# Designs tried in a protein design run: peptides against a protein of PDB entry 6D0Y. Part 163

Target 1, 225 residues: chain A of PDB entry 6D0Y
Amino acid sequence: ETEDHLESLICKVGEKSACSLESNLEGLAGVLEADLPNYKSKILRLLCTVARLLPEKLTIYTTLVGLLNARNYNFGGEFVEAMIRQLKESLKANNYNEAVYLVRFLSDLVNCHVIAAPSMVAMFENFVSVTQEEDVPQVRRDWYVYAFLSSLPWVGKELYEKKDAEMDRIFANTESYLKRRQKTHVPMLQVWTADKPHPQEEYLDCLWAQIQKLKKDRWQERHIL

## One batch from the design tools (peptide; made by RFdiffusion4, then SolubleMPNN)

Design b2_p24_8_s3 (from b2_p24_8, 8 letters changed)
Fold by OpenDDE base, seed 4:
Structure b2_p24_8_s3 (fold): chain B 225 residues (1-225), chain A 24 residues (1-24)
Amino acid sequence: as target 1 above (225 residues)
Amino acid sequence: SSFEERYNKNVEEALKKLEEIAKS
């Protein structure tokens, strides 16, 4: 049936084909747009599902959503709303794994012109504000800081280009929290941009250092050969 | 990409650590 067909198309996008990925995405966006009048809810659900369950295709689906958003702005908005709802649900369930990918997905949607930079900044402000909550587990505070920092490789450049002052404030608050939080030594995490070994640090401290370096490098990724 | 691989690994490791903290 048509719904099954849509599911197949959405799930299989990005797979090997004779056409470019961009062409396939444009084609799929056209198909989905045409079917929105009849299958909007299904398409929304499908896209939300693949966004959650197929992190390896994150950029594919963010791009797809971006294309759809360009065609149907209302749909893009509804999609974002659905994703936010799912994020909230994941957080309520302490499903950190799903939640972090959702945050990443949302972050990349900024690059796809689905989410405005100020909105993402506001979200991150809300995240970092959790560090100021009283009578909550540190793991909660840590997660929100992690969610923020870990998303910056995807959106930091755009956010600093658009909202540098606000981002600096968020960074300052983050740094302040990291200095005062309780730390547990962990094995060294891989770096994104460094070409030399890093000292063993606490995982958030390590991430912070990586993000600081990324920021210093103007958010340009340096690939380790 | 190499970046994504490293990033995903970092995410996994971080999440594991968070889980450990949550369990403690």
Scores: peptide ipSAE 0.018, ipTM 0.544, DockQ to the pose 0.019
Fold by OpenDDE base, seed 1:
Structure b2_p24_8_s3 (fold): chain B 225 residues (1-225), chain A 24 residues (1-24)
Amino acid sequence: as target 1 above (225 residues)
Amino acid sequence: SSFEERYNKNVEEALKKLEEIAKS
């Protein structure tokens, strides 16, 4: 495959076809694996690019990476490293929207067996531990809590299945922080569609309520906004 | 700057753990 053709294949995966998405992804993973000897760097860059720029295809590309990781574990590792570098760059650039999305992407990679559950738990522990620091702006503490909570729809089930005690501790710490933080007046952040609109609530409190409901519902999502 | 550096430290440590897994 040429570089241009690889770009086309990667960018267009998930489009309507006669075959199942799973079959198409397996096929693409095979193509990419075969081309790694000649186009590893290009493939790596392409995957990182689409992972970052096409949030609507998050599960498609996490699945693809998972399949490719199963075929070539070393490449999977290189991809994760690249994504981590990108996350660091986003944080340095104060691009917090991209950073949150990258955390979400990494979270879903746990489901695809690219990232180990304990590692993700550790990351979230570190995020929430920021709330215990007094010499940082609350907006920073809030952001890391948001990054944690907003990623749970993609990984909460897996993490509770594997690390329930640790997750309970993180939740307890989060709840404690939310009770003591200064609340602000911001629009509600809704991840799930509800039958009735919710009253105006502070965005983290709202998100917390949503996550608690999701947890209560055994992490079964109905409608993602 | 000091706040930013300290704040990002926890993230860096978390990411470092992910890197360790990626390299293993």
Scores: peptide ipSAE 0.043, ipTM 0.642, DockQ to the pose 0.020; fails the geometry check
Fold by OpenDDE base, seed 2:
Structure b2_p24_8_s3 (fold): chain B 225 residues (1-225), chain A 24 residues (1-24)
Amino acid sequence: as target 1 above (225 residues)
Amino acid sequence: SSFEERYNKNVEEALKKLEEIAKS
């Protein structure tokens, strides 16, 4: 009964309410903290599940985890570990869609003070290092670069503020790889900024260009209306 | 539409392309 209640609370957070989202998240964090002694495993699984299955609520749940981590640091760590395990499982299954959202989720946890910036930099260093692997499909190398770049809208600002030199190195390695990788003959994409017409580009090149623009704009998102 | 909406759409499209590449 209580477990079902927790599930309902977690799944429905962010829905229309008389209270502010911030107030609701703070309240829920308190409820979850109080129930950790009895339902830690269940709460952990629930949070991992919604993080994985509800990417549209990414910032809601990262904020929730951030609030919970502030209350219970150990649980925050366990949550991150669980998410990393889930990411590894997704990668083993070649579930690119799930994996990229998990990386994005972990990235935003840096902003929520759950994951330290140096740790995230290390993760991205590991990702981009895959480009140096030999005798592996290019799709593997491409995906890890994609996962890195695709997550930067959520964490690029923080990482450059704290680890600019390391980030520049990662960017240099990424750029180098993009220049030498084999281009595919799949349909090309456009830059996601609709009001800025751009020629069709290969998907990674397109993303790279978009991220470079975002970086140039000091990681401030544009056209958010 | 918002930046996030456009971003998510493009991410989805990119992922589909990755899947296509993986199948080739």
Scores: peptide ipSAE 0.018, ipTM 0.549, DockQ to the pose 0.019
Fold by OpenDDE base, seed 3:
Structure b2_p24_8_s3 (fold): chain B 225 residues (1-225), chain A 24 residues (1-24)
Amino acid sequence: as target 1 above (225 residues)
Amino acid sequence: SSFEERYNKNVEEALKKLEEIAKS
């Protein structure tokens, strides 16, 4: 069936071929666009599925969606809506692994011009606002801060270029919260700044330090791999 | 990429820890 063919094309994109990845993605975007009139729902579901289940291909699929969005703006919007619904469902189900990945995926969609920078800023404002909630477990507050900070490697540059004042406010609120929260002393390894031994730190403090350094470095990764 | 792999590993580890905290 044609639907099965589409599934194969979508799932296999990014695999080694005689053509460049960019060419393959452009070609696939064209194929998908042509089939939207007849198979929009199926294509939408497929893209949501691979976006969710194939984290190793994050940039491939964000790029694909970006290309498709450029061809069909309405479909791009529908895709984002579907992903947001999935994020909400993941949060409701306490599936934090999927939720944080979805936030990262959405973050990279900003770079692909699928999601507007102001919208992502608003999302992060909502996340950090959880730190101000009263009578809730600290783990809830911590998670949303984590989700925000851990997504910045993918979108921090763009957001500061477009919404620096708003981002500074979010950072200030984050810093304030981190100073007043009860530390759990869960160690975490450094990821971005350098591939060298680092002092053991509380995971959010560690992440905060990494992000601060990344920000200072103008959002350019300086890790040694 | 190696960076992505390392980052994802750390993210997964952190999330597991958060989940454990949530259960306590």
Scores: peptide ipSAE 0.018, ipTM 0.515, DockQ to the pose 0.019

Design b2_p24_8_s4 (from b2_p24_8, 10 letters changed)
Fold by OpenDDE base, seed 5:
Structure b2_p24_8_s4 (fold): chain B 225 residues (1-225), chain A 24 residues (1-24)
Amino acid sequence: as target 1 above (225 residues)
Amino acid sequence: SSFEKRYNENVEEALKKLEEIAKA
């Protein structure tokens, strides 16, 4: 019964309320912190679940995790570890939609003071390095580039402010890959985003152009990606 | 910075596992 209550609280956060969202998140963080001694595993699972299944509430839940991390550093570490395990499992199971949502979630945790910018840069370096792998399907290379590019609306500004040289290197490697890859439409990519590519433009090329424009605009988003 | 004041070594330790994500 208590576990069901926690599920309800977590799933319903951000809904219409007489209080501000910030106040509600602070309150929920306090409730969850108090219940960690008895329900840590359940809370971890619930937060991982909403990260995968409720991408529309990404910023709400990353903020919540940021608040929890500030209150309990041990929990913060355990949560990130759980997210990494889930990401690995999703990739192994070819659940690419869940995987990309987890990557975006981790990306936005940089803004919530949970993950350091250099650590996120290192993650993206590893992602883009997949483009250098030999004897692997292009869909694998494309996905990691997609995961990187599609996460930049959330974290690109912060990463360029702190690690501009490293980010430029990642961008150069990405551009190089996009120029040499086989330009064939992968229907699976359409499932990963609500954005429909222009009929005359390949999806990743379109996304690349959008991100380049976003970068040029100093990461001030003019179009919802 | 606000981030530096809230640095979490436990999180950073967990993030070492990210090095293996691309190998999955």
Scores: peptide ipSAE 0.200, ipTM 0.754, DockQ to the pose 0.018
Fold by OpenDDE base, seed 2:
Structure b2_p24_8_s4 (fold): chain B 225 residues (1-225), chain A 24 residues (1-24)
Amino acid sequence: as target 1 above (225 residues)
Amino acid sequence: SSFEKRYNENVEEALKKLEEIAKA
């Protein structure tokens, strides 16, 4: 395999095929594993890149990483470390949208058996703890809450199944913060089928309501979309 | 935990670095 070929394979996975997605991912994982001795760095970079730039294919690439992690534990660790570095860089650059994609990616890695549920809970505990910081911009506090809430569609089910008490505590802290924070109106994040305009609502409040509904519906997204 | 032991230790070690993100 060449670097260009690897890029093509990684970027095109999940496209229409005669084979199942699972089969294609397994095949690609095998190809990538075989090429790790020669192209590990490139593969790491490519996977980090698609995690940032192709959020619509989140579950495809987390699954791929899960398969690779199972095949090569060292690679899995190196990948997560790379993702963390990228997350730090994104935050440093105030690229909040990219950062949230990375958080969601890490979150979904729980479902792919790469990251343990308790570890993800600990991460979210740390995120929500930012709401308790003093003398910091609200945007900082808001983003960490947003990162937490916006990741729950991918990992909330698993986390509540494994760490319900801890998650409830995080939710309580989140709710408390949302009640006391200053609000700003933005377009609603909820999916609408009607052509009629919907009243503006605070984006975190809107997201919170959606997540509460999702939780109530046992994390079945179809019930709130 | 016993559950965590089933996962990649290298990954778990890497995740400890995430603590620095929120605290920094």
Scores: peptide ipSAE 0.244, ipTM 0.775, DockQ to the pose 0.018
Fold by OpenDDE base, seed 3:
Structure b2_p24_8_s4 (fold): chain B 225 residues (1-225), chain A 24 residues (1-24)
Amino acid sequence: as target 1 above (225 residues)
Amino acid sequence: SSFEKRYNENVEEALKKLEEIAKA
């Protein structure tokens, strides 16, 4: 079936071949573009699925989406909308790891010229604004800060190059929140994190310190968070 | 502007729905 074939092509992209990754992605983008008239919905679902389930191939698939967006503007908009819907569903299902993967994916789409830097800044402003909510579980506030900070290794450089003043404001608000929040609620957040590089520190504080160091190093990353 | 020509307006419209995530 054609749908199975598309699934195979999408899932296997990035595997070792005689051609460069860039060439393979360009070729796949052409194939997918040709199939959009008949299989747009399936292609959208497949790309959304690999974004959720194959985070190790994030940059491969964001690049692919970037290529497709350049070929078909309608597809780009529909894809981002689908990703947003999936993000909402993941949060409703308490699948916070998947939700973070989706936020990172959207973040890296800035580098692929799908999402404009100002739009991503606006998203993060909305995330950090959750810290101002009253009478809500702190785990909610903490998660949005986590989602913001954990995405910066992918997009921080681009955002500061284009929107440094706005980013500084977001950072200031984040810092203020971290200083005033209660740390007793952090154990719940730990369930959503993969690794803690500094076990002697509270995770969110540790992440903040790492991001500050990354910023100081002009976003030259030494290790993946 | 050069910015308007470079980025997809459909994507920009879709991103407005992100406000619903944080406000939910």
Scores: peptide ipSAE 0.243, ipTM 0.773, DockQ to the pose 0.018
Fold by OpenDDE base, seed 1:
Structure b2_p24_8_s4 (fold): chain B 225 residues (1-225), chain A 24 residues (1-24)
Amino acid sequence: as target 1 above (225 residues)
Amino acid sequence: SSFEKRYNENVEEALKKLEEIAKA
């Protein structure tokens, strides 16, 4: 396969075809595996790129990575390492949306049996520990809490099934932080009814409420967060 | 743990680098 052809195959996976998505992904994983000896670096870069730029296809590409990891463990490790490097670069460049996409991607890799649940719990423990930092902007603390909470729709069920005690501690720390942090309100976003302002819930509090409901619903997704 | 045996050792080694992300 040429590099251009590989790019086309990776970018177009998930498009409507006569075959099932799973069949197409297995086929693509086979093609990519065969081309690793010649195009490993290109394939790594392409997969990292689609993880950042095509978040709407997150589950497609995490599944693909899961299939490829099952075929080649060395590549799996190299891919996760590349993702970590990219996450660091995104944060360094203040590209917080991209960084969240990468965190969600890594989170969903737990479901694809690429990343172990305890490792993901450890990552989230590190994220929430940022709330304990002093003399830093609240935006920094808020972002790591956001990254954690924003990823739970994908991985919360798995983590609570395997590490409920640790997750409860993380939740307790998160709740404690949310109670003591300064709330931000945007009056221009408030809806007025009968000359009374509609209550505006701060974005992190709103997300927290949604995650709490999701947890109470035993992680059965009923809403698009 | 027992369920961790089926996970990629190379991946787990790479994930150790995640600890430095939040600390940076």
Scores: peptide ipSAE 0.205, ipTM 0.755, DockQ to the pose 0.018

## One batch from the design tools (peptide; made by RFdiffusion4, then SolubleMPNN)

Design b2_p25_1_s1 (from b2_p25_1, 12 letters changed)
Fold by OpenDDE base, seed 1:
Structure b2_p25_1_s1 (fold): chain B 225 residues (1-225), chain A 25 residues (1-25)
Amino acid sequence: as target 1 above (225 residues)
Amino acid sequence: MKRLEEALKDTSYDEKNQELLKAAL
């Protein structure tokens, strides 16, 4: 395979095909595995790029990486390291939208058996520990809580199955923080009715309520949050 | 995607990249 051909294959995966998506992913994983001896660096860069820039294909690329990791464990590790570096760079650059997406991507890699559940729990423990930092803006604390909570639809089930006690502690710390933080009035796009104004719930409180319901429902999603 | 679960070998028995993930702040 040429480098240009590899780029095309990786970028176009998930497009309309006569074959199933699953078959295409298995096929692509085989092609990429075969080319790793000659094009490892290129393949790594390409996968990192599409993982970062194509959020609509999150599950496609996490699955692809999972398949590759199953074939080549070391490559999977290198990919995770690259994603973590990218996350750190995003945070350093104050690109919080990219950062939260990368956290979700890493979260879904747990489902693909690329990242171990205990490792993800450890990361989330560190995220929630930011709420204990002194002399920092609330926006910083809020963001890490948001990053944690907003990732749970992808990985909450797996983490509770493997690390229920640790997750309960994280939840308790999160709840404690949410109760003591200052609530901000955020203008919400609401249908204003003069007769019954809908009570506006703060965005983190709203997300927390949604996650609590998801947890109660044993992480079975009825609706996309 | 469910059919791929069989192909996704569980290679996450160890705490892969634990220290790196923990330090991702």
Scores: peptide ipSAE 0.069, ipTM 0.763, DockQ to the pose 0.021
Fold by OpenDDE base, seed 3:
Structure b2_p25_1_s1 (fold): chain B 225 residues (1-225), chain A 25 residues (1-25)
Amino acid sequence: as target 1 above (225 residues)
Amino acid sequence: MKRLEEALKDTSYDEKNQELLKAAL
């Protein structure tokens, strides 16, 4: 395999094919594993790039990394390290949209057995602990709560199956913070109906309610078409 | 889907990358 060929294979995975997606992913994982001795650094960089730049293929690439991790445990570790580094860089650059996506990506890696559930719980504990920081802008506290809550659709089921007690503690701390934080209402963004005016709920309160509902539904998302 | 799940190594009980993830702030 050549570097250019590897790039093409990685970028095109999940596209229309005569074979099943599962078969294609297994095949690609095998190809990449075989080429790690010669192209490890290139493969690592490519996977990090597509993971970051192609959010529409999140589950495809998390699955691919999971398959690679199963074949080469050390490579999986290096990938996670690279993604965490990217997360830190995104935060430093104030690119919060990328940062929250990276948290979601890392979250889904738990489902693919790349990241251990206890490790992800520890990360979320740290996120929620930011709410206890003094003399910092509320926007900082709010963002980490948002990052945590918005990632739970991807990983909440797995974390509660493995670490229910710890997750309950995190939820309790989150709820406590949401009750005491300052809420800002922006009238211009409020949606009103002529006959049933409903004030727009604050975004974190709304997200919290959604996550609570998801939890009650045993983390099974109801797709509203 | 089930086939892929069987192909994935279960590392959920290992503390893989725990220190790195804890330092992700």
Scores: peptide ipSAE 0.076, ipTM 0.765, DockQ to the pose 0.021
Fold by OpenDDE base, seed 2:
Structure b2_p25_1_s1 (fold): chain B 225 residues (1-225), chain A 25 residues (1-25)
Amino acid sequence: as target 1 above (225 residues)
Amino acid sequence: MKRLEEALKDTSYDEKNQELLKAAL
């Protein structure tokens, strides 16, 4: 396979096909595995790129990586390393939108048996521990809480199944922070009814409520967050 | 995705990756 062809295959996976998505993913995993000896770096870069730029295909690419990891453990490790490096770079560059997608991607890799649940729990513990940092802007604290909470739709079920006690501790710390943080109430963030405008709930409080509901529903989503 | 789930094997444990994830701040 040529590099251009690999790019095309990776970018187009999950699109309309005569074959099932499962079949396409398995097929692509086989193709990529065969080309790793010659194009490992390119494949790594491509997968990292689509992971951060195509969030709508997150589960497709995490599954693909999972299949590749199952076929080639070393590649899976190198991919995770690359993703973590990218996450660090995104954070250093204050590219928080990219960073959150990377966190979500890493989160879903737990479901694909690429990342161990305890490792993800540890990462989230570290994220929430930022809320305890002193002499830092609240926006930093808020972002890490957001990154944690917004990733739970992808991995919350798995983490609670395997690490319920640790997750409860993280949740308790999160709740504690949310109660004590300064809330911004912007008049523009309102829902207008027929005669009276109502202020919208603060975004982290809203997200927290959604995640609490999701948890209560045993992580079965009834609607897209 | 059930078929894919069956194709996935548990290869998630990696001490190096675990360390990297812990340091991802």
Scores: peptide ipSAE 0.069, ipTM 0.759, DockQ to the pose 0.021
Fold by OpenDDE base, seed 5:
Structure b2_p25_1_s1 (fold): chain B 225 residues (1-225), chain A 25 residues (1-25)
Amino acid sequence: as target 1 above (225 residues)
Amino acid sequence: MKRLEEALKDTSYDEKNQELLKAAL
């Protein structure tokens, strides 16, 4: 395969075809695996790029990476390293929209057996620990809580199944922070109907309520968050 | 999307992976 062809294949996966998405992903994983000896760096860069730039294909690319990781463990590790570097770069550049998406991407990699559940729990513990930092803006504390909570739709079920006690502690710390933080009163994800007007709710409180509901519903989404 | 669970392996449990995520801040 040529480099241009690899780029095309990676960018177009998940688009309409005569074959199933599963078949296409398996096929692409095979192609990429075969070309790793010659194009590892290129493939790695391409995957990082599409993972970052195509959020609508998040689960497609996490699955693809999972398949590649299963075939080539070292490559999977290198990919995770690259994504972590990208996350750090995004944070340093104050690109928080990209950063939160990368956290979600990493979260879904747990479901694809690329990232271990305990590792993700540890990352979230670190995120929530930011709420205890002194002499930092609340926006920093809020962002890490947001990054944590907004990622749970992708990985909450898996983390609670394997690390319920640790997750409960993280939740307790999160709840405690949300109670004591200053409110901005900006709604976010919850949809209010005109038939029964609801009071304005602060965005993190709203997200928290949604995640609590999701948890109560055994992590089965009944609506899109 | 249906994930290809049958083709995935439990290859996520490594120390390197753990340390990378711990240092993600």
Scores: peptide ipSAE 0.063, ipTM 0.758, DockQ to the pose 0.022

